Peptides against a protein of PDB entry 5EG6. Designs and how they scored, part 116

Target 1, 151 residues: chain A of PDB entry 5EG6
Amino acid sequence: RLRSQTVSTRYLHVEGGNFHASSQQWGAFYIHLLDDDESEGEEFTVRDGYIHYGQTVKLVCSVTGMALPRLIIRKVDKQTALLDADDPVSQLHKCAFYLKDTERMYLCLSQERIIQFQATPCPKEQNKEMINDGASWTIISTDKAEYTFYE

## One batch from the design tools (peptide; made by RFdiffusion4, then SolubleMPNN)

Design b1_p29_5_s2 (from b1_p29_5, 18 letters changed)
Fold by OpenDDE base, seed 2:
Structure b1_p29_5_s2 (fold): chain B 151 residues (1-151), chain A 29 residues (1-29)
Amino acid sequence: as target 1 above (151 residues)
Amino acid sequence: MKKTLREDTSKGKSVAEILQEMLERQAEL
């Protein structure tokens, strides 16, 4: 299970006041759980508890304190984001970060740049949106962690 | 516990631009 905590990534980092991606540079971020009704802003209230898919989170650079807009963390199935998954976030599963209140925009890595990628609706499956591989992220503990397997 | 995020590749609007837009909106408030 994932909870509000400090996380590090090999790809995501802040440089010159902007978020960037690099295969060689490492960045550390706070991932904070927010209330679903939390408004956008520089100041926000962090909610206690385990993070579930579908919940609102903030990614904050541990160095600069810069935060991305509110994101909804979603479960990924192959190359689709699941819109209705609400189980606890598992490190065994890939996830996607939907930019809250946008038209299917997801946080995406492209050519070592962090961009927003617009997902395509799945006509046959309304609970899914098609994303590219760059919009699929994996959260891995750098130390010993308990893993919960979800079928 | 320390966690790490890993990426996969695709194209779109930069996060920097999104952040800039948000900052601008905040400044207007």
Scores: peptide ipSAE 0.032, ipTM 0.477, DockQ to the pose 0.064; fails the geometry check
Fold by OpenDDE base, seed 1:
Structure b1_p29_5_s2 (fold): chain B 151 residues (1-151), chain A 29 residues (1-29)
Amino acid sequence: as target 1 above (151 residues)
Amino acid sequence: MKKTLREDTSKGKSVAEILQEMLERQAEL
């Protein structure tokens, strides 16, 4: 289970005040839980508690304090993002970051760039969207006091 | 807990492009 905490995010890092992507580097970020109705902006209210899939989060660089737009963290099954998963986020599973209020746009690593990748609806599974490997992320907590392993 | 943070709006960077698109989308709403 994952709580609002400092985490390392695969391929994401900050250099020179800008976000960069690398297959070899990890960035340290705070992941903050927000209310579902929280508006976009530089100011936001952080919620306490365990982060669940489907919830709105902010990724903030632990060094620069720079933040990404509001994201919805979604569970990943193979190459699909699950739209209705709501269990606690597990660090043992990959996740995807949906850009909130977009047309299926996900945070994605492509050719050393951070882009938004448009997921494709699954033809016969309304609760899933097809993503690529670049849109699948691994979260590793750097604060052992803020998470528990999935049994 | 309320926090104030800076978002990356630097032109030419991928994150900036994402932010720009978000702003455009918000403006259309």
Scores: peptide ipSAE 0.026, ipTM 0.497, DockQ to the pose 0.204
Fold by OpenDDE base, seed 3:
Formats: structure tokens, sequence, C-alpha cells
Structure b1_p29_5_s2 (fold): chain B 151 residues (1-151), chain A 29 residues (1-29)
């Protein structure tokens, strides 16, 4: 199961703002659980505990300190994102990262590039959206406190 | 917790830079 992690007892905020190029294949981020009513901003409060599907999270770059926009982590069943799943996130299941307040946009890996992919509604199943394989991520645990996201 | 995402090295940019550019493009639409 994924857990929310904070490095400070204070409010987290975007620091530095200096981007630099990396020749490494992987980038490192911190993932933080937010309240559903948390507004978008450089400063945000972090909740502790296990992360559940459907909850809002923030990814913070460990190098630059820059935060990505709010994401909703969703459970994946085959090639569909589940809109109503709320069980704890597990590395045993695939997941998708919905960009909050967008028209079904998900983080997607395409030809070794990260893009936004627009999911297609499922007419027969209102609680599902169709995504491609690049938008389906697998969480791999390297140790007790570190996880790697992979397609 | 610390998490790792696959990085796009083809453009010589970090994942954070790429995602920031995506955000800016989205805001302009």
Amino acid sequence: as target 1 above (151 residues)
Amino acid sequence: MKKTLREDTSKGKSVAEILQEMLERQAEL
C-alpha cells in the first residue's frame, strides 16, 4: 500500500523553481496526499495515512522542489480507469493519474515521452473511462519508503 | 514517500520541466 509522506511538519510549498536537465532515465518525486477540497497552489497541506484510489495527490520533484498540478490516482482494470474505486492503493494493481479539473486527461508515456492522454468515456459503463497502455502505470517498490512508477 | 517516474531524456529536459511545459500549454487553452 502507498502511504502519504511529508518531510516537514509545516505546510509544503514549491521551493527553488530552478529546472535543470537530467540525463538519467528516472526522475525522483515525493507523493503527498491532499484533501479533496484542497485548492491548487504552491502551498498545500499534506494528510498522513494510506492513499486510496480516487484521492487527490501532489507530486513534488526531489531535485527542483517544483510541484505538479493536483492529480487523482485511479484504479485500472484492463484498459479502463475506474472512477468510483476507493480501496487502498496497492502495487498489486495498475493505476492511472488523472489531471484534476481537466476533461479526462491522464499522464501518459508515449514513445519514451510523457504526454497528456484524453480518456474516452465508456457508454455502457458510466463508472469507467478507456485509457491506453501508456496511461496505465505499475508501482514498483524498491524499498519500504521508495516506489518507482512504470508502465 | 519518494517516488520515481520515467524521464524523457530525448529533449535534454527533466521530467519536471516537461510536465511544467504541459501545464502551461493547458492553461492557454
Scores: peptide ipSAE 0.028, ipTM 0.519, DockQ to the pose 0.095
Fold by OpenDDE base, seed 4:
Structure b1_p29_5_s2 (fold): chain B 151 residues (1-151), chain A 29 residues (1-29)
Amino acid sequence: as target 1 above (151 residues)
Amino acid sequence: MKKTLREDTSKGKSVAEILQEMLERQAEL
């Protein structure tokens, strides 16, 4: 089960002044569990416990300490994101990162660039949204230690 | 537990821009 910890995902780097991401390399981020009602900000309260699908998380760069906007981690089934899954997050299982408070926007790797991809509603299943392969991510834990940033 | 970040550019920028800034700062270290 995944807890608030350091995890690896597709490696992000700069080449020629442009942002690139390699599917063959891995970078490290801290993933933090938040309350569902937590607001955006430089300061946030981390919630203890195992991370479940459907919960709000923050991804923080392990080097710079900078964070992405609030994300909802969702379970992936083939090419669909599940909206109502709430079981514990499984490492190495594909997941999707929904940008909270957006119109079905997901974190996506396209042509080795990070973009926001808008999911399409599934007409036959209201609890699913159709995503592409670039919006499916793999998480691997790198360490068991929690790191805290200070001003 | 309260977490404090060095910088949060979550407001007013796209995800790609935020990641780009993160990588640029990382390269400077």
Scores: peptide ipSAE 0.035, ipTM 0.562, DockQ to the pose 0.164

Design b1_p29_5_s3 (from b1_p29_5, 17 letters changed)
Fold by OpenDDE base, seed 2:
Structure b1_p29_5_s3 (fold): chain B 151 residues (1-151), chain A 29 residues (1-29)
Amino acid sequence: as target 1 above (151 residues)
Amino acid sequence: MKRKLRTDTSKGLSVKEILELMLQLQAEL
């Protein structure tokens, strides 16, 4: 059973060459869509199109250019990550970032640090994994963000 | 009405100190 933990809303920004958390200031990250069969590496081929839940993405810091390993962006329902959701990613929804090819490891904010958090399987719901609130993220558009509204 | 994300979209994330994780994860590769 997962312990419920609430985290304050913090936004990442760079000041003085360091990352800081702020309630108002925030930095930008590039989200690149990859093919499902794209291998891990410093360089990667970006796929065109809209990002859907379940797809593989790369998060790249707009300031440093550093990238996280391949992630699968997953839809969040309450405190669960949905494994089979494939609709377009919506900024109105919270999302979780699964570290690809790991044992249910997700990006998580804990004690003001970013860590890997292991999700717990839902025994009666195979299409869901239990995560804590720290593993649920909100994506906010920037001035450089490209998005399309759909109904 | 919902907003769809495109590839190469710049977004703000509600995260802190992601650089440390980036460095750590890259070192594990």
Scores: peptide ipSAE 0.025, ipTM 0.563, DockQ to the pose 0.081
Fold by OpenDDE base, seed 1:
Structure b1_p29_5_s3 (fold): chain B 151 residues (1-151), chain A 29 residues (1-29)
Amino acid sequence: as target 1 above (151 residues)
Amino acid sequence: MKRKLRTDTSKGLSVKEILELMLQLQAEL
């Protein structure tokens, strides 16, 4: 039986070898920074440093070790993903994960599942793509997460 | 002050898992 769930909060987590969303469970993820020209390979080379929007990253489940394809982490403004933002990623910001080399596909929560959602171009704003709320994520710190403060 | 996230450089992964996840996500479309 499923436990009582909180409707307002959803977390990305891995269970049973699948990516799912949960109102109660959450998983810690390693975020590996890659070079922009890094290809999908048997192994990926990790860079050191602070993550900035627009950079290529790998999300790896800390428990299962499962990893998503290369992602570009993008800043979110309301219901739009910003294509040209390059400031440091902050826990105070919402972000979107663009699946690299796709046609505007983003990681999205839909009916408690993690799917790909195709963003809609903004005709009058070439630097933005329209996403839904399910494609907007918030990074939260964990005991194992490394972060720093900036103004 | 804002908190910015530092990348974890401790681990790497294989392509096999990546491909499996890609298939999973595609199936849900």
Scores: peptide ipSAE 0.025, ipTM 0.551, DockQ to the pose 0.136
Fold by OpenDDE base, seed 4:
Structure b1_p29_5_s3 (fold): chain B 151 residues (1-151), chain A 29 residues (1-29)
Amino acid sequence: as target 1 above (151 residues)
Amino acid sequence: MKRKLRTDTSKGLSVKEILELMLQLQAEL
């Protein structure tokens, strides 16, 4: 018998042209790798290759085509975002989405709202910024599979 | 002309409650 931990999770989805947060429904997004020098815009050039932490990405809703501003995906260690991590992005890792060209603003879930959370610098660790739990994200594959388990 | 294109580099993912910020941010941009 498989055991799992019950976790409160909210998902982003689009319904009726509006964005909604749901514990049961989720929206699929495409993550696109951009060049570091890519300018902000609705149209952009997608780079080839595996996504690594520290790179610039665009999140696009698979349903509406709406896109977030350019983000830098950063690795998370405990409650800190790593500024210099550059290993491949893994679904097993926590990540943070830094809003590019902002003063340490990260995508954050707070009180059932999506906000920008300003990270605090780490005085003794220049390569880290302190974030909260709401700014820590887990990447979930859009692949769907149904399994039946037997005891 | 720059175009957004779905490629093998593009990965589908589920992200908790991002769209609300998308709408807000787009309005500000």
Scores: peptide ipSAE 0.040, ipTM 0.521, DockQ to the pose 0.149; fails the geometry check
Fold by OpenDDE base, seed 3:
Structure b1_p29_5_s3 (fold): chain B 151 residues (1-151), chain A 29 residues (1-29)
Amino acid sequence: as target 1 above (151 residues)
Amino acid sequence: MKRKLRTDTSKGLSVKEILELMLQLQAEL
């Protein structure tokens, strides 16, 4: 199991092997695959394999271990999130992070803040939800390879 | 072997904003 931290008085990053406080620097994150039936908690079990759209994931800060609530990573087509896409996640694709067990709430950047944005249903397409540009993300790997293996 | 993706987003994420988001979620419960 991996433990996440939800209490912090400082925003930490690593420089030169030491921890430093920062209010401005962006952190790199680990995307961990979870089972669909994994409950919310500070500790969770990571599943192996390739991450596919529609699966449940945890975003964990690579330095502090702080994590977001469980997310479902969804494929984005233009300004819509696809609800039934299940192909492997690629850096070439835009993605959206649905907050699991919410009413169409997605992670969104607005005015340099991370907020929840409620997607609007598509009347003619039940497999799509309309999102804004702030809720569309591009994955940028910090490694040469897209995936890292660990025990 | 467990598989993970180490990444950043084009828009960026910070610990501060993560905490704020988590607090918002808690307030709605």
Scores: peptide ipSAE 0.026, ipTM 0.513, DockQ to the pose 0.104

Design b1_p29_5_s4 (from b1_p29_5, 16 letters changed)
Fold by OpenDDE base, seed 1:
Structure b1_p29_5_s4 (fold): chain B 151 residues (1-151), chain A 29 residues (1-29)
Amino acid sequence: as target 1 above (151 residues)
Amino acid sequence: GTRTLRSDTSKGKSIAEILEEMKRLQEEL
C-alpha cells in the first residue's frame, strides 16, 4: 500500500523552477493525502494514512518544495483511468493524476514537458476515461526523509 | 493526525502559474 510518503516517479522532476520531464531522471516527490474538500493553495492540510484511488493528493518536490495542483490519484487499466476505483494504491500498477476541478485534465508528459491532457470519455463505460501513455505514471516508494516545509 | 504545510514558490511558480503553463504548453503542441 502507498501511504503519505516520499515517492519517486520517472520523468517528472523540477528544474529551473519549472516542472519538466526527463527520460533519464526520476523525480523525488512527497505525496500527501488531502481531504476531499481541501481548497487549492500554497498552504494545505495533509493527513496521515494510506492512500486510496480516488483520493485527493498533493505532490511536492523533495528538492525544491514546489507543489503541483491538487490531484486525484486514479487507477489505470491499460489506457483508461478508472473513475470509481477506491482500493488502496498499488505500486505495481500505473496511476493517473487527475487535475482536480478540471474537465478531465490529467497530468501528462509530452516532449519533455509537463502538460495537461484531456481525457476522452468512454462511451460505453461511464466509469472510465481514455488517457494516453503520457498520462500514466509509475510510482515507487522511496526511503527518503520528508521535505522540510514552512510550518 | 493532520498538519498544515506550505509549498515553496521562492524558486518556482505558484500553483496558478503552473496551471497556466500546463495549459499554455498543451496549446502550443
Scores: peptide ipSAE 0.531, ipTM 0.908, DockQ to the pose 0.910; fails the geometry check
Fold by OpenDDE base, seed 5:
Structure b1_p29_5_s4 (fold): chain B 151 residues (1-151), chain A 29 residues (1-29)
Amino acid sequence: as target 1 above (151 residues)
Amino acid sequence: GTRTLRSDTSKGKSIAEILEEMKRLQEEL
């Protein structure tokens, strides 16, 4: 289970004041649990506890302190994001990061860039959205703060 | 417990700038 803690993720790191992507790099972030009603901003209130799918989180670079916009972490089933899953986040299982308050936009890796990608509604399943591989992320929890490293 | 944190934008981009960039880059594809 994933808790509010430092995590490592591939293809995402901060360099030169920007979020970058690299197949050779792992970024270290602190994942913070937010209340569902937390507003966007550089200042935010965090909670302790285990993170569940569907909850709002903040990813903060452990090195620079830069943060991504509020994200809703969603469970991934193959190439679909589940909209109503609420079980505890499973480490090493693929997840998707919905950009909160957007029209189905997800954090996505494309051509070594961090972009938003619009998911496509599933015609037969209202509780699912189709995402691409670039929008699927793997998170590894760490017991201490780590820094970006090259594999 | 809860606590209030602040991201560091002194050497980086604001949340708004990050969102804008992500959108821009997506549109360029």
Scores: peptide ipSAE 0.524, ipTM 0.908, DockQ to the pose 0.924
Fold by OpenDDE base, seed 4:
Structure b1_p29_5_s4 (fold): chain B 151 residues (1-151), chain A 29 residues (1-29)
Amino acid sequence: as target 1 above (151 residues)
Amino acid sequence: GTRTLRSDTSKGKSIAEILEEMKRLQEEL
């Protein structure tokens, strides 16, 4: 189970004031739980608790304090994001980060860049969207808030 | 409980700039 805490994810990190991708690094971020109605901004209110799929989160770089836009963490089944999953997040499974208030845009790694990727609706499954491999993320909880891992 | 936090943009980009950058880079692919 994942709670509001520091996490590490492969490839994503902050360098030189920008979000970058590196095949050699695991960036350290604090994942914050937000209310569903929390507005976007540099100032935001966070809550304690266990994070469930479908909830709104903020990823804040543990080193620089820079934050990504509001994200909805979604469960991944192979190459699909599940829209209605609401069970507790497991760090043993891949997840996807939907960019909140966009047209099916997900946080994506492509050519060492952090971009948005537009998911494709599943015609036969209303509760799923098709994503690519770059939009699937592995997160690992860590107690080392300011530690960056290198491969 | 709850607490209010503020992201640090003094050495980086704002949320709006980050979103724009992600969009721009995606469109360039």
Scores: peptide ipSAE 0.479, ipTM 0.896, DockQ to the pose 0.929
Fold by OpenDDE base, seed 3:
Structure b1_p29_5_s4 (fold): chain B 151 residues (1-151), chain A 29 residues (1-29)
Amino acid sequence: as target 1 above (151 residues)
Amino acid sequence: GTRTLRSDTSKGKSIAEILEEMKRLQEEL
């Protein structure tokens, strides 16, 4: 299970005040659990606890303190994001980060840039949205929050 | 327990700027 804690993820880090992508570099972030009704802003209230799929989270760079917009962490099945999964988040299992209050936009790596990517609805499965590989992320817990490292 | 935090924008972009950039870059693809 994943808790509100420090984590590392491949393809995402902060350099020079910007979010960058690297196939060989892991960034260090703190993942914060938010209430579902938490508004967007530079100031936000966080909660302790185990993170479940479908919950709202904030990723904050452990080095710079920069934050990403509010995200909903979703379970990934092959190349689809599950909309109704609510079990505890599993480390090392791929996940997707839905940009909250958007039209199926997900945090995505494309051409070494961090962008939003619009998922495609699955006609045969209403509880799934099709995402590309760039929108699938792997996260691991770490106690070395002050460091970024190369794989 | 709960606590209130504030992100540091002094070293980078605000949330609004990040969102706008993501949108812009996506539209350019």
Scores: peptide ipSAE 0.432, ipTM 0.881, DockQ to the pose 0.926

Design b1_p29_6_s1 (from b1_p29_6, 17 letters changed)
Fold by OpenDDE base, seed 4:
Structure b1_p29_6_s1 (fold): chain B 151 residues (1-151), chain A 29 residues (1-29)
Amino acid sequence: as target 1 above (151 residues)
Amino acid sequence: SELEQNEAAFNSRLSRPSEEHLKELEKKA
């Protein structure tokens, strides 16, 4: 189970006030659970509890404090983001970060750049959106005290 | 290009919390 805590992710790093890709370094971030109705802004209120897919989160660089906009963390199945998955976030699965209040935009690594990428609707499956590999992220909890793994 | 547009759009949505706010968030983590 993941909760508001520090996490690490590969290929996402902050340097010089900008997000950039790094194959050599792992970025360290605070992931914070928010209420669904939390407004966008520099200041925000953190909600206690374990993070589930479909919930709103904030990622804040642990070093610089640079923050991404509000995200909805979604479960990934192959090349698709699942829109209706709501089980606890598991480190055994890749995840996608939907940029909240956008037209299917996701946090993405493309050509060594950090960008937003628009997912494509799945014609036959309304509960899925097609994403590229760059929009699939692996996160690792750095909080060893209160983390429980799920299979 | 589409890549540059997507990068610019992403960057425009970034923010940096104050040090005070960051410390408070760390305490809650």
Scores: peptide ipSAE 0.491, ipTM 0.819, DockQ to the pose 0.811
Fold by OpenDDE base, seed 3:
Structure b1_p29_6_s1 (fold): chain B 151 residues (1-151), chain A 29 residues (1-29)
Amino acid sequence: as target 1 above (151 residues)
Amino acid sequence: SELEQNEAAFNSRLSRPSEEHLKELEKKA
């Protein structure tokens, strides 16, 4: 199970104050659980507890302190993001990061760039949105703050 | 291009909490 803590993710890292992508590099981030009604801002209140799919989180770079906008962490099934999953986040499965207050925009790696990517709705499955592989992320908990490693 | 626009849109939403707030976050983490 995942809680507010330090995590590592492949492809996403910070260099020179900017977010960059590398297929061989793992970046280190703090993941913070927020209330669903927490507003966007440079300062935010962290909530205790295990993180569940569907909840709002903040990712903060452990090296530079740069923060991503509020995200909703969602469960991934093949190439779809599940909209109604609410079970505890598992590191055994990939996840997607929905950019909160957008029209189906997800954090995505495309052509070695970090972008927002618009998911496509599933007409026959209202509880799913179609994403690409670049919008599917693997996260690993770590006790190494401000630590980056290469594969 | 759409790729560049999507990259710029994402980058424009990045922020940096104050050092004081970062210390508070570390305390709770």
Scores: peptide ipSAE 0.563, ipTM 0.908, DockQ to the pose 0.839
Fold by OpenDDE base, seed 2:
Structure b1_p29_6_s1 (fold): chain B 151 residues (1-151), chain A 29 residues (1-29)
Amino acid sequence: as target 1 above (151 residues)
Amino acid sequence: SELEQNEAAFNSRLSRPSEEHLKELEKKA
C-alpha cells in the first residue's frame, strides 16, 4: 500500500532545474496525497491516509524540491488508463499520472524526454483512455515498512 | 514539433521551490 512518502521511479529525475529522462537513473520523489479540492501551488496541505487510484497527488523531487503539477494517479490496464478505479495503489502494477485539469494529458517519457502526452479516448469503454508505454510508470516505495505487494 | 510543444507545455507547469524551501532542503541534505 502506498501513502504520502518517498518513492523512487526509473526514467525520471531532476537535473539542472528540469526533469530529465534516464534509463540508468532512478529519481527520488516524495509523493504527497492531496485533497481533491487542493489548489495548485508550491505550498500545499498533505492529507493523511493511503493513496487510492483517482486521488490527487504531488510529486516533489526529494533533492531539489522541484515539483510536478497536481496529478491524478490512475490505474493502468495494459495500454489504458482506468478513469474510475479507486482501489488502493498497488506497487505490483504500473500507474499513470494524469495532469490535473487538462484535456487527457499524462506524464510521459518520449524519445528520452519528459513531456505531457494526450491520451486518446476509448469510444467503446468510457472508463478508459488509451495511453502509450511511455505514460506508464513504475514507482517503488522507499519506506520498507509500507512496502507491500498485492493485486 | 509536437514533441517540443508537449515538452514546453509540461515544463511551463513545473513548480520551483521558494527560497525558504530551498534552505530547508539544504538543511536536510
Scores: peptide ipSAE 0.496, ipTM 0.826, DockQ to the pose 0.425
Fold by OpenDDE base, seed 1:
Structure b1_p29_6_s1 (fold): chain B 151 residues (1-151), chain A 29 residues (1-29)
Amino acid sequence: as target 1 above (151 residues)
Amino acid sequence: SELEQNEAAFNSRLSRPSEEHLKELEKKA
């Protein structure tokens, strides 16, 4: 389970004010839990509690302070993002980061670039959106009180 | 290209909270 805390993820790091991909580096971020109705802005209010899928979060680079736009953290099942999952976020599973207020855009690694990637609706499963491997992320809590999973 | 457009679109949405706000966030952490 995750709460507002520092986390690490592979392939995502900030350099020169821009996000870049590196297969050899883990980006250090602080993940902040927001209210669902929190507006976008440079300043934001953080709420307490364990983070669940479907909730709104802010990722802030621990090194540079750069912040991503508001994201909805979603559970990943194979090549799909689950839209209705609401269980606690698990470090044992990959997650996807939906960019709020977009047409199915997700944080994605593509050709060594960090981009937004448009997911495709699942025709027969309204609660799922098709993503690619680049849009699935592994997050590892840096909180010593939390279990850390390594592949 | 679409790739470049998607990269630019994402980058345009990045921001940096003020140092003051970052400090406040740290207090809550």
Scores: peptide ipSAE 0.576, ipTM 0.911, DockQ to the pose 0.808

